# Ledger of designs, part 24: peptides against a protein of PDB entry 5ONS

Target 1, 181 residues: chain A of PDB entry 5ONS
Amino acid sequence: MFKKFDEKENVSNCIQLKTSVIKGIKNQLIEQFPGIEPWLNQIMPKKDPVKIVRCHEHIEILTVNGELLFFRQREGPFYPTLRLLHKYPFILPHQQVDKGAIKFVLSGANIMCPGLTSPGAKLYPAAVDTIVAIMAEGKQHALCVGVMKMSAEDIEKVNKGIGIENIHYLNDGLWHMKTYK

## One batch from the design tools (peptide; made by RFdiffusion4, then SolubleMPNN)

Design b1_p11_2_s4 (from b1_p11_2, 4 letters changed)
Fold by OpenDDE base, seed 4:
Structure b1_p11_2_s4 (fold): chain B 181 residues (1-181), chain A 11 residues (1-11)
Amino acid sequence: as target 1 above (181 residues)
Amino acid sequence: EEDEIAKSYEF
């Protein structure tokens, strides 16, 4: 989503959300990520305005106090940014790729099944379309936010092709935005 | 600095 993304070239505008819209978004976030509910007042304090940064290709980024929290495309599901995920790593279920897959993930490549079934990888039960945090063998912090394109069961059985779609990764265009006020 | 996390993947 952010392979060729640049803030200066791909941001269209920024709007401040009304209270009613914020309430709706918070409810949506809790539906998607139930574990976030106790933390939502900390992540999105009531006293702070919530903004949406509108970008090309129908990308929207939800921000509070300049921090990039969540993003979506074409009014689809919200994804946490890696920066938020690093602070709250439990927001997403995890999958772990082996060391050999790291360089490919960081180039924006989708995650192939063998990188999830090989020694050093850890594959946990997950349904297709689940948004997941991609961890790496020997590393503490997530390197990628992805979407299961196959169930964990099918990844194990088929063991070829795209297991997880790469949505957002370290050092992509979203990562380099850092803040937006 | 969050960017230290990105650096941790250089090795």
Scores: peptide ipSAE 0.473, ipTM 0.907, DockQ to the pose 0.872
Fold by OpenDDE base, seed 2:
Structure b1_p11_2_s4 (fold): chain B 181 residues (1-181), chain A 11 residues (1-11)
Amino acid sequence: as target 1 above (181 residues)
Amino acid sequence: EEDEIAKSYEF
C-alpha cells in the first residue's frame, strides 16, 4: 500500500473530525480490535483533536497530536500503523517469519508460506482476512502489518504461495512519514 | 527512538 508512497506527493489534505465522527471511529476500532478498548483513551485522548490525512488511492490516516495511528483504504478495515503497534503490540494477533524472509518483507514482498512454516518461524491460529502483526525470528518489534490470505491451517498444510499479504512494513512510505501536524 | 527499531533490522 505504501511502497511508492511519498508524503509530499501523495497527501491531498487533512481534516479535523467532529466529535460525533470520532466516537463512531472509536467504536469501529473497538469492534475490529477489542483488546484496544482499555487503551483507547490514552491513544486518542478526548481532549485531543483527531485528524484524517487524506491521501491518493483513497488512503486515509488517522492522527492525534501528529502521531499516525491507523489507516484504511476505500472505507475498508482500519490497520494500525507500525508505530502504534510498537507501542501496543497486542493490538493484533502475531505471526513470525524466519530470518530469511526479513529482507523480502522489507522490500514490500508478500509473505510466502515457507517463511511461516520454517524452523525459525512461528505460525499461530488465524483465519483468512485477519489483520496480523508480522514478527521476525530474533527480533523484538514487528516489521510488517499484513492480512492473512490463507488460514494458518492452510498455510501449514499447503505450504505454497502467498500466506500473508504485505500491507505496511518498516521503511515504507508510511513509516517515513513519521508524524503529520 | 523508533528509528532504532528500523535499525535493528539492518543485521
Scores: peptide ipSAE 0.465, ipTM 0.905, DockQ to the pose 0.893
Fold by OpenDDE base, seed 5:
Structure b1_p11_2_s4 (fold): chain B 181 residues (1-181), chain A 11 residues (1-11)
Amino acid sequence: as target 1 above (181 residues)
Amino acid sequence: EEDEIAKSYEF
């Protein structure tokens, strides 16, 4: 989603959200990520305005005090940014790729099934379309936010093709935005 | 800070 993304070229505008819209978004976030509920007032304090950075290709980035928190495309599901995920690693269920997959993931490549079934990988139960944090063998922090394109069960038995779509990864265009005020 | 996370993936 952000492989060729540049803040100067791909951001269209920024709008401040109404209170009612913010409440709706918070409810959506709790629906998607139930574990976030106790932390949501810390992540999005009521006193602070919430903004949407509108980008090309119908990408929207939710921000508070310049911090990039979540993003979505075409009003689909919300994804946490890696920066938020690093602060709150429990927001997403995890999958782990082997060390050999790291270079490919960091180039923006989708995660192939063998990278999830190898000895250094750890594959946890997850349904298709689940948004997941991609961890790596021997590393502490997530390197990627992805979407399951196959269930964990199917990844194990088929073990061919794209297991997880790469949505956002370290050093992509979104990562390099850092903040937006 | 967070840039160190990205750097940690270079080794």
Scores: peptide ipSAE 0.466, ipTM 0.906, DockQ to the pose 0.881
Fold by OpenDDE base, seed 1:
Structure b1_p11_2_s4 (fold): chain B 181 residues (1-181), chain A 11 residues (1-11)
Amino acid sequence: as target 1 above (181 residues)
Amino acid sequence: EEDEIAKSYEF
């Protein structure tokens, strides 16, 4: 989603959200990420305005005090940014790729099944379309936010093709935005 | 620091 993304070229505008819209978004976030509920007042304090950064290709980034929190495309599901995920790593279920897959993930490549079934990888139960945090062998912090394109069961059974779609990764265009006010 | 996280993947 952000492989060729550049803040200067791909951001269109930024709008401040009304209270009713913020309430709706918070409810959506709790539905998507139930574990976030006790932390949501810390992540999105009631006293702080919430903004949407509108980007090309129908991408929207949810921000509070310039911090990039969540993003979505075409009003689909919300994804946490890696920066938020690093603070609250429990927001997403995890999958772990082996060391060999790291360089490919960081180039924006989708995650192939062997990178999830090999020694050093850890594959946890997950259904198709689940948004997941991608961890790496020997690393502490997530390197990628992805979407399961196969169930964990099918990844193990078929073990070829795209297991997880790469949505957002370290050093992509979104990562390099850092903040937006 | 977030930049340190990115750097941790250089090795």
Scores: peptide ipSAE 0.479, ipTM 0.908, DockQ to the pose 0.898

Design b1_p11_3_s1 (from b1_p11_3, 4 letters changed)
Fold by OpenDDE base, seed 4:
Structure b1_p11_3_s1 (fold): chain B 181 residues (1-181), chain A 11 residues (1-11)
Amino acid sequence: as target 1 above (181 residues)
Amino acid sequence: SAEEIFQESLE
């Protein structure tokens, strides 16, 4: 989603959200990520304005005090940014790729099934379309936010093709955006 | 930083 994204070239505008809209978004976030509920007042304090950075290709980034928190495309599900995920790593269920897959993930490549079933990888139960944090063998920080294109069960059984779609990865255009006010 | 952690993987 952000492989060729550039803040200066791909941001259209920024809008400040009304209180009612913010409340709706918070409810959506809790629905998507139940574990985030106790932390939302910390992540999105009531005293702080919430903004949406509108980008090309129908991408929207939710921000508070310039911090990039979540993003979505075409009114689809919200994804946490890697920066938020690093602060709250429990927001998403995890999958772990083997050491050899790291360089490919960091190039924006989708994650193939063998990279999730090989030694060094860890595959946890997850349904198709689940948003997941991609961890790496020997590393403590997520390097990617992805979407299960197959269930964990099918990844294990079929063990070929795209297991997880790469949505947002370390050092992509969103990562380099850092902050936006 | 996260970039530093994965630097070896970027080379």
Scores: peptide ipSAE 0.255, ipTM 0.877, DockQ to the pose 0.181
Fold by OpenDDE base, seed 2:
Structure b1_p11_3_s1 (fold): chain B 181 residues (1-181), chain A 11 residues (1-11)
Amino acid sequence: as target 1 above (181 residues)
Amino acid sequence: SAEEIFQESLE
């Protein structure tokens, strides 16, 4: 989603949200990520304005105090940014790729099944279409936010093709955006 | 930083 993304070229505008809209978004976030509920007032304090950065290709980024928190495309599901995920790693279920897959993930490549079934990888139960945090062998921080294109069960059985779609990865255009005030 | 951690993995 952000492989060719550049803040200067791909951001259209920024709008401050009404309180009613913020409440709706918070409810959506809790529905998607139930574990975030106790932390949501910390992540999005009531006293702080919430903004949406509107980008090309129908991408919207939710921000508070310049911090990039979540993003979505075409009013689809919200994804946490890697920066938020690093602070709250429990927001998403995890999958772990082996060392050899790291360089490919960091180039924006989708995660192939062998990178999730090989020694050093860890594959956890997850249904297709689940948004997941991609961890790496020997690393503490997520390097990617992805979407399961196969169930964990099918990844193990088939062990061929795209297991997880790469949506947002370390050092992509969104990562380099850092903040937006 | 996260960048530093993964830069080492690329080398």
Scores: peptide ipSAE 0.273, ipTM 0.879, DockQ to the pose 0.176
Fold by OpenDDE base, seed 3:
Structure b1_p11_3_s1 (fold): chain B 181 residues (1-181), chain A 11 residues (1-11)
Amino acid sequence: as target 1 above (181 residues)
Amino acid sequence: SAEEIFQESLE
């Protein structure tokens, strides 16, 4: 989603949200990520304005105090940014790729099934379309936010093709955006 | 930083 993203070229505008809209978004976030509810007040303090950075290709980035928190495309599901995920690693269920897959993930490549079933990888139960944090063998920080294109069960059984779609990865255009106030 | 952690994977 952000492989060729550039803040100066791909950001259209930034709007400050009304309180009613913010409440709706918070409810959506809790529905998507139930475990975030106890933390939402410190992630999105009531006293702080919430903004949406509107980008090309119908991408919207939710920000508070300049911090990029979540993003979505075409009013689809919200994804946490890697920067938020590093602070709150429990927001998403995890999957771990082997060390050999790291280089490819960091180039924006989708995660292939063998990279999730090989020694060094750890595959946890997850349904198709689940948004997941991609971890790596020997590392503690997520390097990618992805979407399960197959269930964990099918990944193990079929063990070929795209297991997880790469949505947002370390050092992509969104990562380099850092803040927007 | 996260970039530093994965630097070895980029080399």
Scores: peptide ipSAE 0.245, ipTM 0.873, DockQ to the pose 0.176
Fold by OpenDDE base, seed 1:
Structure b1_p11_3_s1 (fold): chain B 181 residues (1-181), chain A 11 residues (1-11)
Amino acid sequence: as target 1 above (181 residues)
Amino acid sequence: SAEEIFQESLE
């Protein structure tokens, strides 16, 4: 989603949200990520305005105090940014790729099944379309936010093709955006 | 930094 993304070229505008809209978004976030509820007041304090940065290709980034928190495309599900995920690593279920897959993930490539079934990888139960944090063998920080294109069960059984779609990865255009006020 | 942690993976 952000492989060719550049803040100067791909950001259109920024809008401040009304309180009613913010409440709706918070409810949606809790529905998508139940584990975030105890932390949501810290992530999105009531006293702080919430903004949406509108980008090309129907991408929207939710921000508080310039911090990039979540993003979505075409009013689809919200994804946490890696920067938020590094602060709150348990808001997403995890999957782990082996060492050999790291360089490909960091190039924006989708995650192939063998990278999730090989030694050094860890595959946890997850249904198709689940948003997941991609961890790496021997590393403590998520390097990617992805979406399961196959269930964990099918990844193990079929072990062929795209297991997880790469949505947002370390050092992509969104990562380099850092903040927006 | 997170970037430094993964630098070795790019070499």
Scores: peptide ipSAE 0.278, ipTM 0.883, DockQ to the pose 0.172

Design b1_p11_3_s2 (from b1_p11_3, 4 letters changed)
Fold by OpenDDE base, seed 4:
Structure b1_p11_3_s2 (fold): chain B 181 residues (1-181), chain A 11 residues (1-11)
Amino acid sequence: as target 1 above (181 residues)
Amino acid sequence: SAEELFEESLK
């Protein structure tokens, strides 16, 4: 989603959200990520304005005090940014790729099934379309936010093709955006 | 390298 994304070239505008809209978004976030509920007042304090950075290709980034928190495309599900995920790693269920897959993930490549079933990888139960944090063998922080294109069960059984779609990865255009006010 | 970039990005 952000492989060729550039803040200066791909941001259209920024809007400040009304209180009612913010409440709706918070409810959506809790529905998607139940574990985030106790932390939302910390992540999105009531005293702080919430903004949406509108980008090309129908991408929207939710921000508070310049911090990039979540993003979505075409009114689809919200994804946490890697920066938020690093602070709250429990927001998403995890999958772990082997060490050899790191270079490919960091190039924006989708995650193939063998990279999730090989030694060094860890595959946890997850349904198709689940948004997941991609961990890597020997690393403590997520390097990618992805979406299961197959269930964990099918990844194990079929063990070929795209297992997880790469949505947002370390050092992509969103990562380099850092902040926006 | 990709791994080097990974480590640097975490700083």
Scores: peptide ipSAE 0.033, ipTM 0.699, DockQ to the pose 0.835
Fold by OpenDDE base, seed 3:
Structure b1_p11_3_s2 (fold): chain B 181 residues (1-181), chain A 11 residues (1-11)
Amino acid sequence: as target 1 above (181 residues)
Amino acid sequence: SAEELFEESLK
């Protein structure tokens, strides 16, 4: 989603949201990520305005105090940014790729099934379309936010093709955006 | 390397 993204070229505008809209978004976030509910008040304090950075290709980035928190495309599901995920790693269920897959993930490539079933990888139960944090063998921080294109069960059984779609990865255009106030 | 880039990105 952000492989060729550049803040100066791909950001259209930034709007400050009304309180009613913020409440609706918070409810959506809790529905998507039930475990985030106890943490929402510190992630999105009531006293702080919430903004949406509108980008090309119908991408919207939710920000508070300049911090990029979540993003979505075409009013689809919200994804946490890697920067938020690093602070709150429990927001998403995890999957771990082997060390050999790291270079490909960091180039924006989708995660292939063998990279999730080989020694060094750890595959946890997850349904298709689940948004997941991609961890790596020997690393403590997520390097990618992805979407399960197959269930964990099918990944193990079929063990070929795209297991997880790469949505946002370290050092992509969104990562380099850092903040927007 | 990709791993070096990974580590540097976290600094």
Scores: peptide ipSAE 0.034, ipTM 0.713, DockQ to the pose 0.875
Fold by OpenDDE base, seed 2:
Formats: structure tokens, C-alpha cells, sequence
Structure b1_p11_3_s2 (fold): chain B 181 residues (1-181), chain A 11 residues (1-11)
């Protein structure tokens, strides 16, 4: 989603949300990420304005105090930014790729099944379309936010093709955006 | 920062 994203070229505008809209978004976030509920007032304090950065290709980024928190495309599901995920790693279920897959993930490549079934990888139960945090062998922090294109069960059985779609990864355009005030 | 922490984790 952000492989060739540039803040200067791909951001259209920024709008401040009204309280009613913020409440709706918070409810959506809780529904999508139930574990975030106790933390949501910390992540999105009531006293702080919430903004949406509107980008090309129907991408919207939710921000508070310049911090990039979540993003979505075409009003689809919300994804946490890697920066938020690093602070709250429990927001997403995890999958772990082996060391060999790291360089490909960091280039924006989708995660192939062998990178999730090989020694050093850890594959946890997950259904198709689940948004997941991609961890790496021997690394503490997530390097990617992805979407399961196969179930964990099918990844193990088939062990061929794209297991997880790469949505947002370290050093992509969103990562380099850092903040937006 | 998260960036610094991740960079260290990549080493």
C-alpha cells in the first residue's frame, strides 16, 4: 500500500474530526481490535483532536497529536501503523517469518508460505483475511503489518504461494512519514 | 523511539 508512497506527493489534505465521528471510529476500532479498548483513551485522549490525513488511492490515516495511529483504504478495515504496533504489540495477532524472509518483507514483498513454515518461523492459528503483525526470527519488534491470504492451516498444508499479503512494512512510505501535524 | 528500538532489533 505504501511502497511508493511519498508524503509530499500523495497527501491531499488533513481534516479534523468532530466528536461524533471520533466516537464512531473508536467503536469501530474496539470492534475490530477488542484488546485495544482499555488503552484507547490513552492512545486517543478525549482532550486531543483527532485528524484524518487524506491521501491518494483512497487512503486515510488517523492521527492524534501528529502521531500516525491507524490507516485504511476505501473505508475498509483499519490497520495499525507499525509505530503504534511497536507501542502496543498485542493489538494484532502475530506471525513470525524466518531470517531469510526479512529482506524480502522489507522490500515490500508478500510473505510466501515457506517463510512461515520453515525453521525459525512461527505460524499461529489464523483465518483468512485476519490482519496480523509480522514478526521475524530473533527480532523483538514487528517489521510488517499484513493480511492472511490463506489460513494458517492451509499455509501448512499447501506450503506454496502467498500466505500473507504485505500491507505496511518498515521503511515504506508510511514509516518515513513519521508524524503529521 | 520505536524506530531506534526496531533498528537495534534488526542487528
Amino acid sequence: as target 1 above (181 residues)
Amino acid sequence: SAEELFEESLK
Scores: peptide ipSAE 0.036, ipTM 0.680, DockQ to the pose 0.137
Fold by OpenDDE base, seed 1:
Structure b1_p11_3_s2 (fold): chain B 181 residues (1-181), chain A 11 residues (1-11)
Amino acid sequence: as target 1 above (181 residues)
Amino acid sequence: SAEELFEESLK
C-alpha cells in the first residue's frame, strides 16, 4: 500500500474530526481490535483532537497530536501503523517469518507460505482476512502489518503461494512519514 | 544488508 508512497506527493489534505465521528471510529477500533480497549484513552485522549490525513488512492491515516495511529483504504478495515504497533504489540495477532524472508518483506513482497512454515518461522491459528503483525526470527519488533490470504491451516497444508499480503512494512513510505500535524 | 537495514530502521 505504501511502497511508492511519499508524503509530499501523495497527501491531499488533513481534516479534524467532530466528536461524534471520533466516537464512531473508537467503537470501530474496539470491534476490530478488542484488546485495544483498555489502551484507547491513552492512544486517543479525549482532550486531544483527532485528524484524518487524506491521501491518494483513497488512503486515510488517523492521527492524534501528529502521531500516525491507524490507516485504511476505501473505507475498509483499519490497520495500525507499525509505530503504534511497536508501542502496543498485542493489539494484533502475530505471525513470524524466518530469517530468509526478512529481505523480501522489507522490499514490500507478499509473504509466501514457505516463509511461514520453515524452521525459524512461527505460524499461529488465524482465519483468512485476519490483520496480523509480522514478526521476524530473532527480532523484537514487528517488521510488517499484513492480511492473511490463506488460513494458517491451509498455509501448512498447501504450503505454496501467497500466505499473507504485505500491507505496511518497515521503511516504506508510511514509516518514513513519521508524523503529520 | 537487510538485517542492517532492519536494525537501523528501529533506531
Scores: peptide ipSAE 0.034, ipTM 0.711, DockQ to the pose 0.864

Design b1_p11_3_s3 (from b1_p11_3, 4 letters changed)
Fold by OpenDDE base, seed 1:
Structure b1_p11_3_s3 (fold): chain B 181 residues (1-181), chain A 11 residues (1-11)
Amino acid sequence: as target 1 above (181 residues)
Amino acid sequence: TAEEIFEESLE
């Protein structure tokens, strides 16, 4: 989603949200990420305005105090930014790729099944379309936010093709967009 | 930074 993304070229505008809209978004976030509820007040304090940075290709980034928190495309599901995920790693269920897959993930490549089934990888139960944090063998921080294109069960059984779609990865255009005020 | 987290993979 952000492989060719550049803040100067791909950001259109920024709008401040009304209180009612913020409430709706918070409820949606809790629905998507139930574990975030106890933390949402410090992530999105009531006293702080919430903004949406509108980008090309129907991408929207939710921000508070310039911090990029979540993003979505075409009013689809919200994804946490890696920067937020690094602070709150429990927001998403995890999958772990082996060491050999790291360079490919960091190039924006989708995650192939063998990278999730080989030694060094860890595959946890997850259904198709689940948004997941991609961890890496020997690393503490998530390197990617992805979407399961196959269930964990099918990844193990078939072990061929794209297991997880790469949505947002470390050092992509969104990562380089540190803040927006 | 990304470089600090995944130094060997960004070379």
Scores: peptide ipSAE 0.058, ipTM 0.765, DockQ to the pose 0.192
Fold by OpenDDE base, seed 2:
Structure b1_p11_3_s3 (fold): chain B 181 residues (1-181), chain A 11 residues (1-11)
Amino acid sequence: as target 1 above (181 residues)
Amino acid sequence: TAEEIFEESLE
């Protein structure tokens, strides 16, 4: 989603949200990520304005105090940014790729099944379309936010093709955006 | 930083 994304070229405008809209978004976030509920007032304090950065390709980024928190495309599901995920790693279920897959993930490549079934990988139960945090062998921080294109069970059985779609990865255009005020 | 952690994998 952000492989060729550049803040200067791909951001259209920024709007400040009304209280009612913010409440609706918070409810959506809790529905998607139930574990975030106790932390949501910390992540999105009531006293702080919430903004949406509108980008090309129907991408919207939710921000508070300049911090990029979540993003979505075409009003689909919200994804946490890697920066938020690093602070709250429990927001998403995890999958772990082996060391050899890191280079490819960081180039924006989708995660292939062998990278999730190899000895250095860890594959956890997950259904198709689940948004997941991609961890890496020997690393503490997630390097990617992805979407399961196969169930964990099918990844193990088939063990070829795209297991997880790469949506947002470390050092992509969204990562480099850092903040937006 | 995350960049530092993954430096060896960045091209």
Scores: peptide ipSAE 0.055, ipTM 0.754, DockQ to the pose 0.186
Fold by OpenDDE base, seed 3:
Structure b1_p11_3_s3 (fold): chain B 181 residues (1-181), chain A 11 residues (1-11)
Amino acid sequence: as target 1 above (181 residues)
Amino acid sequence: TAEEIFEESLE
């Protein structure tokens, strides 16, 4: 989603949200990520305005105090940014790729099944379409936010093709935005 | 930073 993304070229505008819209978004976030509820007031304090950075290709980035928190495309599900995920690793279920897959993930490549079934990888139960945090062998921080294109069970059985779609990865265009006020 | 976290895998 952000492989060729550039803040200067791909941001259209930034809007401040009304209170009613913010309430709706918070409810959506709790529905998507039930475990976030106790932390939501810390992530999105009531006293702080919430903004949406509108980008090309129908991408929207939710921000508070310039911090990039979540993003979505075409009114689809919200994804946490890697920066938020690093602070709150529990927001997403995890999958772990082996060491050899790291360089490919960091180039924006989708995650192939063998990178999830090989020694050094760890594949946890997850249904298709689940948004997941991609961890790496020997690393503490997630390097990618992805979507299961196959269930964990099918990844193990088929063990070929795209297991997880790469949505947002470390050092992509979104990562380089850092903040936006 | 990304470089600090995954320096060995960045070009």
Scores: peptide ipSAE 0.051, ipTM 0.761, DockQ to the pose 0.219
Fold by OpenDDE base, seed 4:
Structure b1_p11_3_s3 (fold): chain B 181 residues (1-181), chain A 11 residues (1-11)
Amino acid sequence: as target 1 above (181 residues)
Amino acid sequence: TAEEIFEESLE
């Protein structure tokens, strides 16, 4: 989603959200990520305005005090930014790729099944379309936010093709935005 | 930092 993304070229505008809209978004976030509910007040304090940075290709980034929190495309599901995920690693269920897959993930490549079934990888139960944090063998921080394109069960059985789609990865265009006020 | 992790991963 952000492989060729540049803040200067791909941001269209920024809008401040009304209170009612913010409430709706918070409810959506809790629905998607139930574990975030106890933390949502410190992530999105009531006193702080919430903004949406609108980008090309129907991408929207949710921000508070300049911090990039979540993003979505075409009003689809919200994804946490890696920066938020690093602060709250429990927001997403995890999958772990082997050491050899790291360089490919960091290039924006989708994650192939063998990278999830090989020694050093850890594959946890997850349904198709689940948004997941991609961990890596020997690394403490998530390298990527992805979407399961196959269930964990099918990844193990078939073990061929794309297991997880790479949505947002470390050092992509979104990562380089850092903040936006 | 995450950036440090990135650099290490490219080794």
Scores: peptide ipSAE 0.054, ipTM 0.740, DockQ to the pose 0.204

